Peptides against a protein of PDB entry 6NYY. Designs and how they scored, part 115

Target 1, 212 residues: chain A of PDB entry 6NYY
Amino acid sequence: KHFEQAIERVIGGLEKKTQVLQPEEKKTVAYHEAGHAVAGWYLEHADPLLKVSIIPRGKGLGYAQYLPKEQYLYTKEQLLDRMCMTLGGRVSEEIFFGRITTGAQDDLRKVTQSAYAQIVQFGMNEKVGQISFDLPRQGDMVLEKPYSEATARLIDDEVRILINDAYKRTVALLTEKKADVEKVALLLLEKEVLDKNDMVELLGPRPFAEKS
Target 2, 212 residues: chain A of PDB entry 6NYY as posed
Amino acid sequence: KHFEQAIERVIGGLEKKTQVLQPEEKKTVAYHQAGHAVAGWYLEHADPLLKVSIIPRGKGLGYAQYLPKEQYLYTKEQLLDRMCMTLGGRVSEEIFFGRITTGAQDDLRKVTQSAYAQIVQFGMNEKVGQISFDLPRQGDMVLEKPYSEATARLIDDEVRILINDAYKRTVALLTEKKADVEKVALLLLEKEVLDKNDMVELLGPRPFAEKS

## One batch from the design tools (peptide; made by RFdiffusion4, then SolubleMPNN)

Design b2_p21_7_s2 (from b2_p21_7, 8 letters changed)
Fold by OpenDDE base, seed 5:
Parts: C-alpha cells; sequence; structure tokens
Structure b2_p21_7_s2 (fold): chain B 212 residues (1-212), chain A 21 residues (1-21)
C-alpha cells in the first residue's frame, strides 16, 4: 500500500481530486489510455503493463504504467514497438472518435526523440548510414551541426518516415484489436484503475511470455 | 550522451495523457 502510493506519486504526482473532467473528456482519456494498454499488450517488445488509470494526477489526466526491463541495449525492433505503444493513445482517439486531441503531446515528444536518436545516435537508418552524433539538448549552445544542410534534410525526412511507419503499424494493430480497446476503455470508465490481472481477465494472458 | 538517451528511453515506459497548460 504505502510503497504503491509512493510509486504512483512519483509517476503521476498527487491526485487532483478537484479536477473534475467532463464526461466526454473522461471518455476520451479512457480510450486514449486503453490504446496505450492494448498496444503494449500485443507488441512483443513492449514493456509489460502494470497499471492503467484515468484518475487525474499532477499534470496528467490519465496514465499507463509499465515495468521497464533493466536493459541497456535496445534493438531496432524493440524501439519500434516502444514507439507504437507510445502512439497507442493518439491512434485510439483517431479510431474511436475520428478526431485527435492535445492529450498526446508528451507521447509525440517521446516518439520524436526516439526517432531522432535511432537515426542520428544509433546509426539505425540505412540511408543516413552508420553515424553517431550527440543531439543538442534543450539549453545547449547551438553547436554547429557536424553535418551538411543536405544531411540535416535527409535526417528530417527519414525521421518522418520512421514515425509514419510506427503510426501505420499502430493503426493496423489497434484496428485489429478494436474490440479489445473498447473492452478496456469501458472497464476503465467503470473502475477508473486497472491492473495486470484485470487485463488478463479481459484479454487473456499476454501472448508474449515475460522473459523473467 | 548515449547514456542519457538510454535513460530517457527508460522513462518512456510511462505514458500519460497531458492537459495543455
Amino acid sequence: as target 1 above (212 residues)
Amino acid sequence: SIEETIKELHEQSKSSTIAPP
């Protein structure tokens, strides 16, 4: 109890009991978080889901918590599945509502950062090649890019391709699993918080054995 | 650094719907 509450506080911040979402906004959050949860459930290289909540905490309207594996090496396939999981909320909103909201801002930031890192730090793009440069951090002096403007344009184009591929993959997955996203969203609207056991009851055991 | 990028990738295991400021 106390330890779980401490973890929840670190992840989501303090429960804002005063932030009453309108029913339509709460529905949007439920489907958004269900999209993350279901994408993570059916992606082999995604982290296992621990908890999903639509109770507003800190700056968040809802959250999905995953158990990250203690890993220091990521494959290209792992990074793609993580991008797809991160896009799951935005994609769920599009599939169910035919509209997108500002709720995915942090998700899109994370996806953008991951895509740039894959291309310019990890050398994972064939067109850009086996290069590795440090990305300028927020607040670093704009160090002159160690590559040409033509290379910068190529990087930007390949980042867009990578993100679009991850987006399309996520659309395909959540369209196939649309009924599962709806089950999770409806149960979230009822219980406000789901754990791994609730997900197993709804969807069956995760099809990928947790490598212990 | 790569180490910092890896640390950021670990933090991506947290998803949240964020209200605009």
Scores: peptide ipSAE 0.248, ipTM 0.844, DockQ to the pose 0.679; fails the geometry check
Fold by OpenDDE base, seed 3:
Structure b2_p21_7_s2 (fold): chain B 212 residues (1-212), chain A 21 residues (1-21)
Amino acid sequence: as target 1 above (212 residues)
Amino acid sequence: SIEETIKELHEQSKSSTIAPP
């Protein structure tokens, strides 16, 4: 109890009990977080879900927390499933509401960063090839790119393709699991916080063995 | 750097619906 609360404070920040979301916004957050949770549940290479919450903390209106593996080497498949999990919120909003919100801006930032890293740093794209460049940091002088403007356009195109493929994969998954997203979202609206056991009760055991 | 990118990948173990500023 005290240790879990301490970890929650370190991870989530102080509960801003003062941000009363409108019921419609709270519903949007519940379905958004349910999208992340369900995507993570059914993606083999996603990290195991620990907790999902629609209680506002800091700048977050809700969150899904996963148990990160101590992993220093990522496969292309792992990075794709992580992108899909990260897109789960946006995709859930589209599926259930036919509209998208600004709530996914950090998710899209993370997905964009991951896609560029895969193509430009990790050499994981066949068209761009086995290249590795440092990405410009925010605030670094735009150093001359070590590649042509034609290569820059190719990189941008392949980034869009990769993100769109991850998006389509996530749409397919959450459409198949639409009833599960609904169950999680409705239970979130009731309990505000779900743990792994709540998810097992709703969805059954995660279909992928947690590597102990 | 690659190290920063790996750190960011580790931090992606948290998803959050973000309020606009």
Scores: peptide ipSAE 0.252, ipTM 0.845, DockQ to the pose 0.661
Fold by OpenDDE base, seed 2:
Structure b2_p21_7_s2 (fold): chain B 212 residues (1-212), chain A 21 residues (1-21)
Amino acid sequence: as target 1 above (212 residues)
Amino acid sequence: SIEETIKELHEQSKSSTIAPP
């Protein structure tokens, strides 16, 4: 308890108990976080869900927290499932409300960063090939790109394809599991915080063995 | 660096709905 609360403070910041969301905004957050939670539950290579919350913390209105594996090597399949999990909030908003919000801005930033890293740092794209370049850091002078403008356009196109494929995969998954997303969202609106045990009671055991 | 990118991937274990600025 005290240790978990300390970790929550470090990761989430101080609970802004003073930030009162409108009921419709709180509903949007609940379905957004339910999308992340359910996507992570049914993706083999996603990290296991630890906690999901719609209590505002710092700049966040809600969050889903996963237990990361101590791993330094990622497969292409693992990175794709992580992208799908990260898109789960945006996809849930689209499926349930027929509209999207600004709430997914940080998720889209993370997905964009991961997609570029896969293509230009990890060499995971067949069209771009077995290349590895450092991405310009925020604040670095635009160093001359070590590749042509034609290669830059190819990279941008393949990044878009990768993100769109992850998005479509997430839409298919959360459409199949739509009833489970709704169950999680409704329970979040009641309890504000769910753990792994609440998810097991609601959805059954996670279908993938925790790789020890 | 690739090491910084891997560190960022580890930090992605937390998703958050962000309030508009």
Scores: peptide ipSAE 0.254, ipTM 0.847, DockQ to the pose 0.662
Fold by OpenDDE base, seed 1:
Structure b2_p21_7_s2 (fold): chain B 212 residues (1-212), chain A 21 residues (1-21)
Amino acid sequence: as target 1 above (212 residues)
Amino acid sequence: SIEETIKELHEQSKSSTIAPP
């Protein structure tokens, strides 16, 4: 409890009890967070869900918290599943509401960053090849790109392809698991906070053995 | 750096619905 609360404070900041969402916004947040939670539940290489909440904290209207693995080496498959999990909120909104909101902006930032890193830092794209260079930092006047304009276009194209592939994979998964997303969202609207045990009760055990 | 990118990837173990500024 105290340790979890400390982590929650570090991650989410203080609960903004003063931020009252409209019922429709609260519903959108619930389905968004349910999308993250369910995607993480059914993706083998996703981090295990610790907690999901629709209680506003800081700038967040809701959050899903995962147990990070102490790993410094990521496979392409792991990075893809993490991208899919990160897209789970946006995809859930699309599936359930036929509309998307601004709520996914940080998720899309993370997905974009991961996709660029995979292609230009980790050499994980066959078309771009076994290259690695540093990404420009925010505020660096990139006077010259360390690659040609043709390479720039190729990178941009392959980033889009990678993100779209992750998106399609997430759509397929959450469409298959649509009833589970709805169950989680409805329970979130009731309890506002779910833990791993709530998820096990609702969905059954996670189908992947937790690598100890 | 790659180390910073890896750190950012670790920080992605949190998702959130963000309110517009």
Scores: peptide ipSAE 0.258, ipTM 0.848, DockQ to the pose 0.684

Design b2_p21_7_s3 (from b2_p21_7, 8 letters changed)
Fold by OpenDDE base, seed 2:
Structure b2_p21_7_s3 (fold): chain B 212 residues (1-212), chain A 21 residues (1-21)
Amino acid sequence: as target 1 above (212 residues)
Amino acid sequence: SLKETIEELHEQSKSSTIAPP
């Protein structure tokens, strides 16, 4: 308990228990976080869910926390499932509300960064090829790109294709599992915090064996 | 660096709904 709370403070910041969300905003957060949780539950290469919360912390209105695997090598398939999990919140908002919010800004930043890294650092795109360039760091002067403007356009196009493919995969998954997303969202609105055991009781055991 | 990119991927183990600025 005390150790978990200390980790939660380090990871999430101080609980802003004083931040009262409007009921409609709290509902949006619950369905957003339920989208992340359910996507992670039904994607083979996603990390296992530890906790999902709609209690505001720091700059976050809610969060889903996963147990990261101690791995340093990622496959293209693993990175795709992680992208789909990260898009789960935005996709849930679209499916349930027919509108999108600013809540997914950090998720979209992470997905964008992952897509660019896959294409220009890891050489995982067949059209761009087996290339690896350092992405400009935040604050580095825009050094001359080591590639042509035609290659820059190709990279930008293939990034959009990769993100759109991940988005479509997530839409298909969460549409199939729509009833499960709703169950998780409704239980979040009641309990504000769910753990792995709550998810097992609600959805059954995760269909993928935990790679020990 | 690859290490920084992997660290960022590990930070993705926490998703958050962000409040508008």
Scores: peptide ipSAE 0.171, ipTM 0.751, DockQ to the pose 0.623
Fold by OpenDDE base, seed 1:
Structure b2_p21_7_s3 (fold): chain B 212 residues (1-212), chain A 21 residues (1-21)
Amino acid sequence: as target 1 above (212 residues)
Amino acid sequence: SLKETIEELHEQSKSSTIAPP
């Protein structure tokens, strides 16, 4: 409890009890966070869910918190499942509301960063090949790209393909698990915060053995 | 580029997936 609260304060900041969301916005947040939670629950290589909340913190309206694995080496499969988990909010909004919101902005940033890193830093794309270069940092005037314009176009295309593949995978998963997303969202609207035990009670045990 | 489009959008996160440090 105290340790979790300390981590929550460091990551999310102070609870903004003053930020009252409209009921429809709160519903959108609940389904968004439920999408993250359920995607993380049913993806083998996703990090275990610790907590999901629809209580606004800092600039966030809700969040899903995961226990990171103590690993430094990631496979393509692991990175894909992490991308799918990160897309879970956006996908949930699309499935349930037939519309998307600005809520997924940070998620899309993270997914994009991961996709670029996979292609241009980790050499994980067959078309781009076994290359690795540093991504320009925010504010660096990239005067010259370390690659041709043709390579730039190829990178952009392959990033889009990778993200779209992750998106489609997430759509398939959350469509299959649509009833579970709804259960989690409804319980979030009631409790505002769920932990791993709430998820086990609602969905059953996570189908993947936690590697101890 | 997809990167440029996303960099322009970076200011208004409303929900996030987070890991403990």
Scores: peptide ipSAE 0.060, ipTM 0.609, DockQ to the pose 0.117; fails the geometry check
Fold by OpenDDE base, seed 3:
Structure b2_p21_7_s3 (fold): chain B 212 residues (1-212), chain A 21 residues (1-21)
Amino acid sequence: as target 1 above (212 residues)
Amino acid sequence: SLKETIEELHEQSKSSTIAPP
């Protein structure tokens, strides 16, 4: 109890009990977080879900928390599933509301960063090839790119393709699991916080063995 | 750096609906 609360405070920040979301915004957050949770549940290479919450904390209106694996080497497949999980919120909003919100800004930033890293740092794209460049850090002078404008355009195109493929994969998954996203979202609106056991009760055991 | 990218990947273990500034 005290240790879990301490970890929750470190991870989530102080509960801003003062940000009362409008019911419609709270509904949007619930479906957004349910999208992340369900995507993470049914993607093999996603990290195990620990907790999902629609209680605002810091700048977050809701969150899904996963148990990161002590992993330093990621496969292309693992990175794709992580991208899909990260897109789960945006995709859920599209499926259920036919509209998208600004709530996915950080998710899209993370997905964009991952896609560029895969292509220009990890050499994971066949068209761009086995290249590795340092991505400019925020605030670094845009050093002359060690590649041509033609290569820059190719990189940008392949980034869009990779993100769109992850998006389509996530749409397919959450469309198939639409009823499960609804169950999670409705229970979030009731309980505000769900744990792994709540998810098992709703969806059954996660179909992938957690490597102990 | 690889370390920074891995740290960012680990931070992705938290998804969050973000309020606009």
Scores: peptide ipSAE 0.167, ipTM 0.753, DockQ to the pose 0.630
Fold by OpenDDE base, seed 5:
Structure b2_p21_7_s3 (fold): chain B 212 residues (1-212), chain A 21 residues (1-21)
Amino acid sequence: as target 1 above (212 residues)
Amino acid sequence: SLKETIEELHEQSKSSTIAPP
């Protein structure tokens, strides 16, 4: 109890019991978080879901918590599945509501950062090639880019391609699993918080054995 | 650094719907 509350506080911040979401907003959050949860459930290289909640905490309206694997090396396939999981909320909103909200801002930031890192830090793009540059951090002086404007344009184009591919993959997955997203969203609206056991009861065991 | 990039990747294991400021 106390330890779980401490972890929840670190991840989500303090419960804002005072933030009463309108029923439509709460529904949007439930489907958004269900999108993350279901994408993570059916992506081989996604981290296993620990908890999903639509109780507002800190700046978040809802959250999905995953157990990161203690790994220091990532493949392109692993990074792609992580991008798809991160896009799951936005994609769920599009599939169920035919509209997108500002709720995915942090998700899109993370996806953008991952895509740039793959292309310019990890050398994972064939067109850009085997390059590795440090991305300017927030607050670093804009060091002159060590590459030409033409290379900058190529990087930007390949980042968009990578993100769009991840988006399309996520759309395909959550469209196939649309009924599962709805089951999770409806149960979230009832219980407000789901754990791994609730997900197993709804969806069956995760199809990917957790490598212990 | 690689460490910082990995730490950032680990933070992606937390999904959240964020209210606009």
Scores: peptide ipSAE 0.167, ipTM 0.752, DockQ to the pose 0.629

Design b2_p21_7_s4 (from b2_p21_7, 10 letters changed)
Fold by OpenDDE base, seed 3:
Structure b2_p21_7_s4 (fold): chain B 212 residues (1-212), chain A 21 residues (1-21)
Amino acid sequence: as target 1 above (212 residues)
Amino acid sequence: MKEETIKELQEMSKSSTIAPP
């Protein structure tokens, strides 16, 4: 109990009970977070879900928390599934509401950063090849790129392809699991917070064994 | 890998709906 509450405070910040979302916004958040949760549940290389919440904390209106692994090496497959999980909120909004919101801004930032890192730092793209360059840090003077403008355009194209592929994969998954996303979203609107056990009761056990 | 890149990758284990600024 005390340890879980301490972890919740460190991760979520202080509950801002003062930020009352309108019912429609609360519904949007519930389906957004349900999208993340369900995507993470059914993606093999995603981290296991610990908690999902629609209680506003700090700058977050809701969150899905996964078991942090002390992982230092990531495969291309793991990075793709993590991108899909991160896109789960945006995709859920599109599937259920036919509209998208600003709520996915941080998700899209993370996905964009991951895609560029895969192509430019990790050499994971066949067209760009086995290259590794430092990405400009936020606030660094954009020094001259060590590659041509043609290579820059190729990188930008391959980043868009990678993100679009992850997006399409997520759309396919959450469309297949649409009823599960709705179950999670509806239960979130009732309970505001779900744990792993709630997810098991709703969806059954996660189909991928947690590597102990 | 740079420590910063590892941290960014690890942070993808958290998702949140963010309020607009």
Scores: peptide ipSAE 0.185, ipTM 0.811, DockQ to the pose 0.604
Fold by OpenDDE base, seed 2:
Structure b2_p21_7_s4 (fold): chain B 212 residues (1-212), chain A 21 residues (1-21)
Amino acid sequence: as target 1 above (212 residues)
Amino acid sequence: MKEETIKELQEMSKSSTIAPP
């Protein structure tokens, strides 16, 4: 308990007990976080869900926390499933509300960063090829790109393709699992916080063995 | 792999709905 609270405080920041979300916003957050949780549950290479919460913390209105494996090497398949999990909130909003919110801004940032890294740092795209360039960091002078404008356009196109493919995969998954997303969202609205055991009770055991 | 890139990839295990600034 105390250790978990300490980790939650470090990860999520201080509970902003004073931020009372409007019921409609709280509902949006619940379905958003349920989308992340369910996507992670049914994606083989996603990390196991540890906790999902709609209690505002720091800058977040809600969060899904996964058990971080001390993993240092990622496959292309693992990175794709992580992208899909990260898109789960946005996709859930689209499926249930027919509208999207600003709540997915950080998710989209992470997905964008991952997609660029896969293509230009990890050489994981066949069209761009086995190349590795440093991405400009925040505050680095945009040095002249070590590649042509044609290559820049190709990279941008392949990034969009990769993100769109991840998005479509997530839409297909959460559409299939729509009832499960709703179950999780409704229970979040009641309990505000769910753990792995709550998810097992709702959805059954995770279909993928935890790779120990 | 750069340590920073690994940390960024590990941080993807955390999703949060962020309030607009």
Scores: peptide ipSAE 0.187, ipTM 0.815, DockQ to the pose 0.604
Fold by OpenDDE base, seed 4:
Structure b2_p21_7_s4 (fold): chain B 212 residues (1-212), chain A 21 residues (1-21)
Amino acid sequence: as target 1 above (212 residues)
Amino acid sequence: MKEETIKELQEMSKSSTIAPP
């Protein structure tokens, strides 16, 4: 009852300016963004959450923003946790709705790119080894891959393994924190925008010390 | 590490639900 009224007030207030999402779409966005927020909150090597919003802006229906540290060096563990955070929206949709949407397209692109970079640029995969190749850029001449077709298949297999491992890790985390994801999603549907203080009030302090 | 790769990795600090085209 109170929740339905809060959703109606928020939906009615948005009618004027940007794409009016249907209530079910807005709910999907709220749980998607809550998945990102909660994953980032409970992953040690994820960046601290700055802001979560379900207010549509440009091509985005919602977003979670993290405080980017001027970080030039990333560990394998950091890249994995960032992948898990990025998968948090898709995983939240699966856990709460039993369905997936197109909303995670950019997240999946980023995860895919990160996985390939880890394996073929950063040498972070034991099977592929300590190699570094440039990934073909869009618009570069069809340069032949600097590696064999057997290596290409190995890379593709190890990319899938890495993404699947990140996905499973995210499923485990957000299943454990399911109640927290729901709390964040419900509060998003009420407030449309949450900051770090809202998250601390809702979930308690982030369990990891801010990297000084 | 290429500057472009660093920028791409930094962009993972932003998650966005995108509307289909």
Scores: peptide ipSAE 0.189, ipTM 0.813, DockQ to the pose 0.483
Fold by OpenDDE base, seed 1:
Structure b2_p21_7_s4 (fold): chain B 212 residues (1-212), chain A 21 residues (1-21)
Amino acid sequence: as target 1 above (212 residues)
Amino acid sequence: MKEETIKELQEMSKSSTIAPP
């Protein structure tokens, strides 16, 4: 309890009891967070879900919290599944509402950053190759890119391909698991907060062994 | 890997629906 609350405070900040979402917005948040939760549940290399909430906290309208792993080395497969999990909210909105909202802005930022890092820092793209260079930080003078304009275009294209592949993978997964996303979303609308046990009761045990 | 990059990757374990500014 105290440890979970401490983590919640670090992740979400203080509960904003004053932020009353309209019912339709609350529904959107519930399906968005359900998308994250279900994607994380059915992706082998995603981190295990700890908690999902549609209670507004800080700047967040809802959140999904996963077990933080002290992981310092990531495989390409792990990074892909993490991207898919991060896209789960956006994809859920598309599947259920046929529209997308601004709610996925931070998710898309994270996905974009991960995709660029994979290609330009980790050498994980075959076309770009085994290269590694620093990404410009916010506020760094636009120093000359350490690569040609042709390489820049290639990077941008391969980033788009990687994100689109992750998106398509997430669409396929959440379409297959559409009923599970709906179950989670509906239960979120009732309870506002779900834990791992609620997910097990609703969906059954996670199909992947917890990596001890 | 730079510690910052590792932290950024670790932050993907947190998803949130964010209100527009």
Scores: peptide ipSAE 0.193, ipTM 0.817, DockQ to the pose 0.618

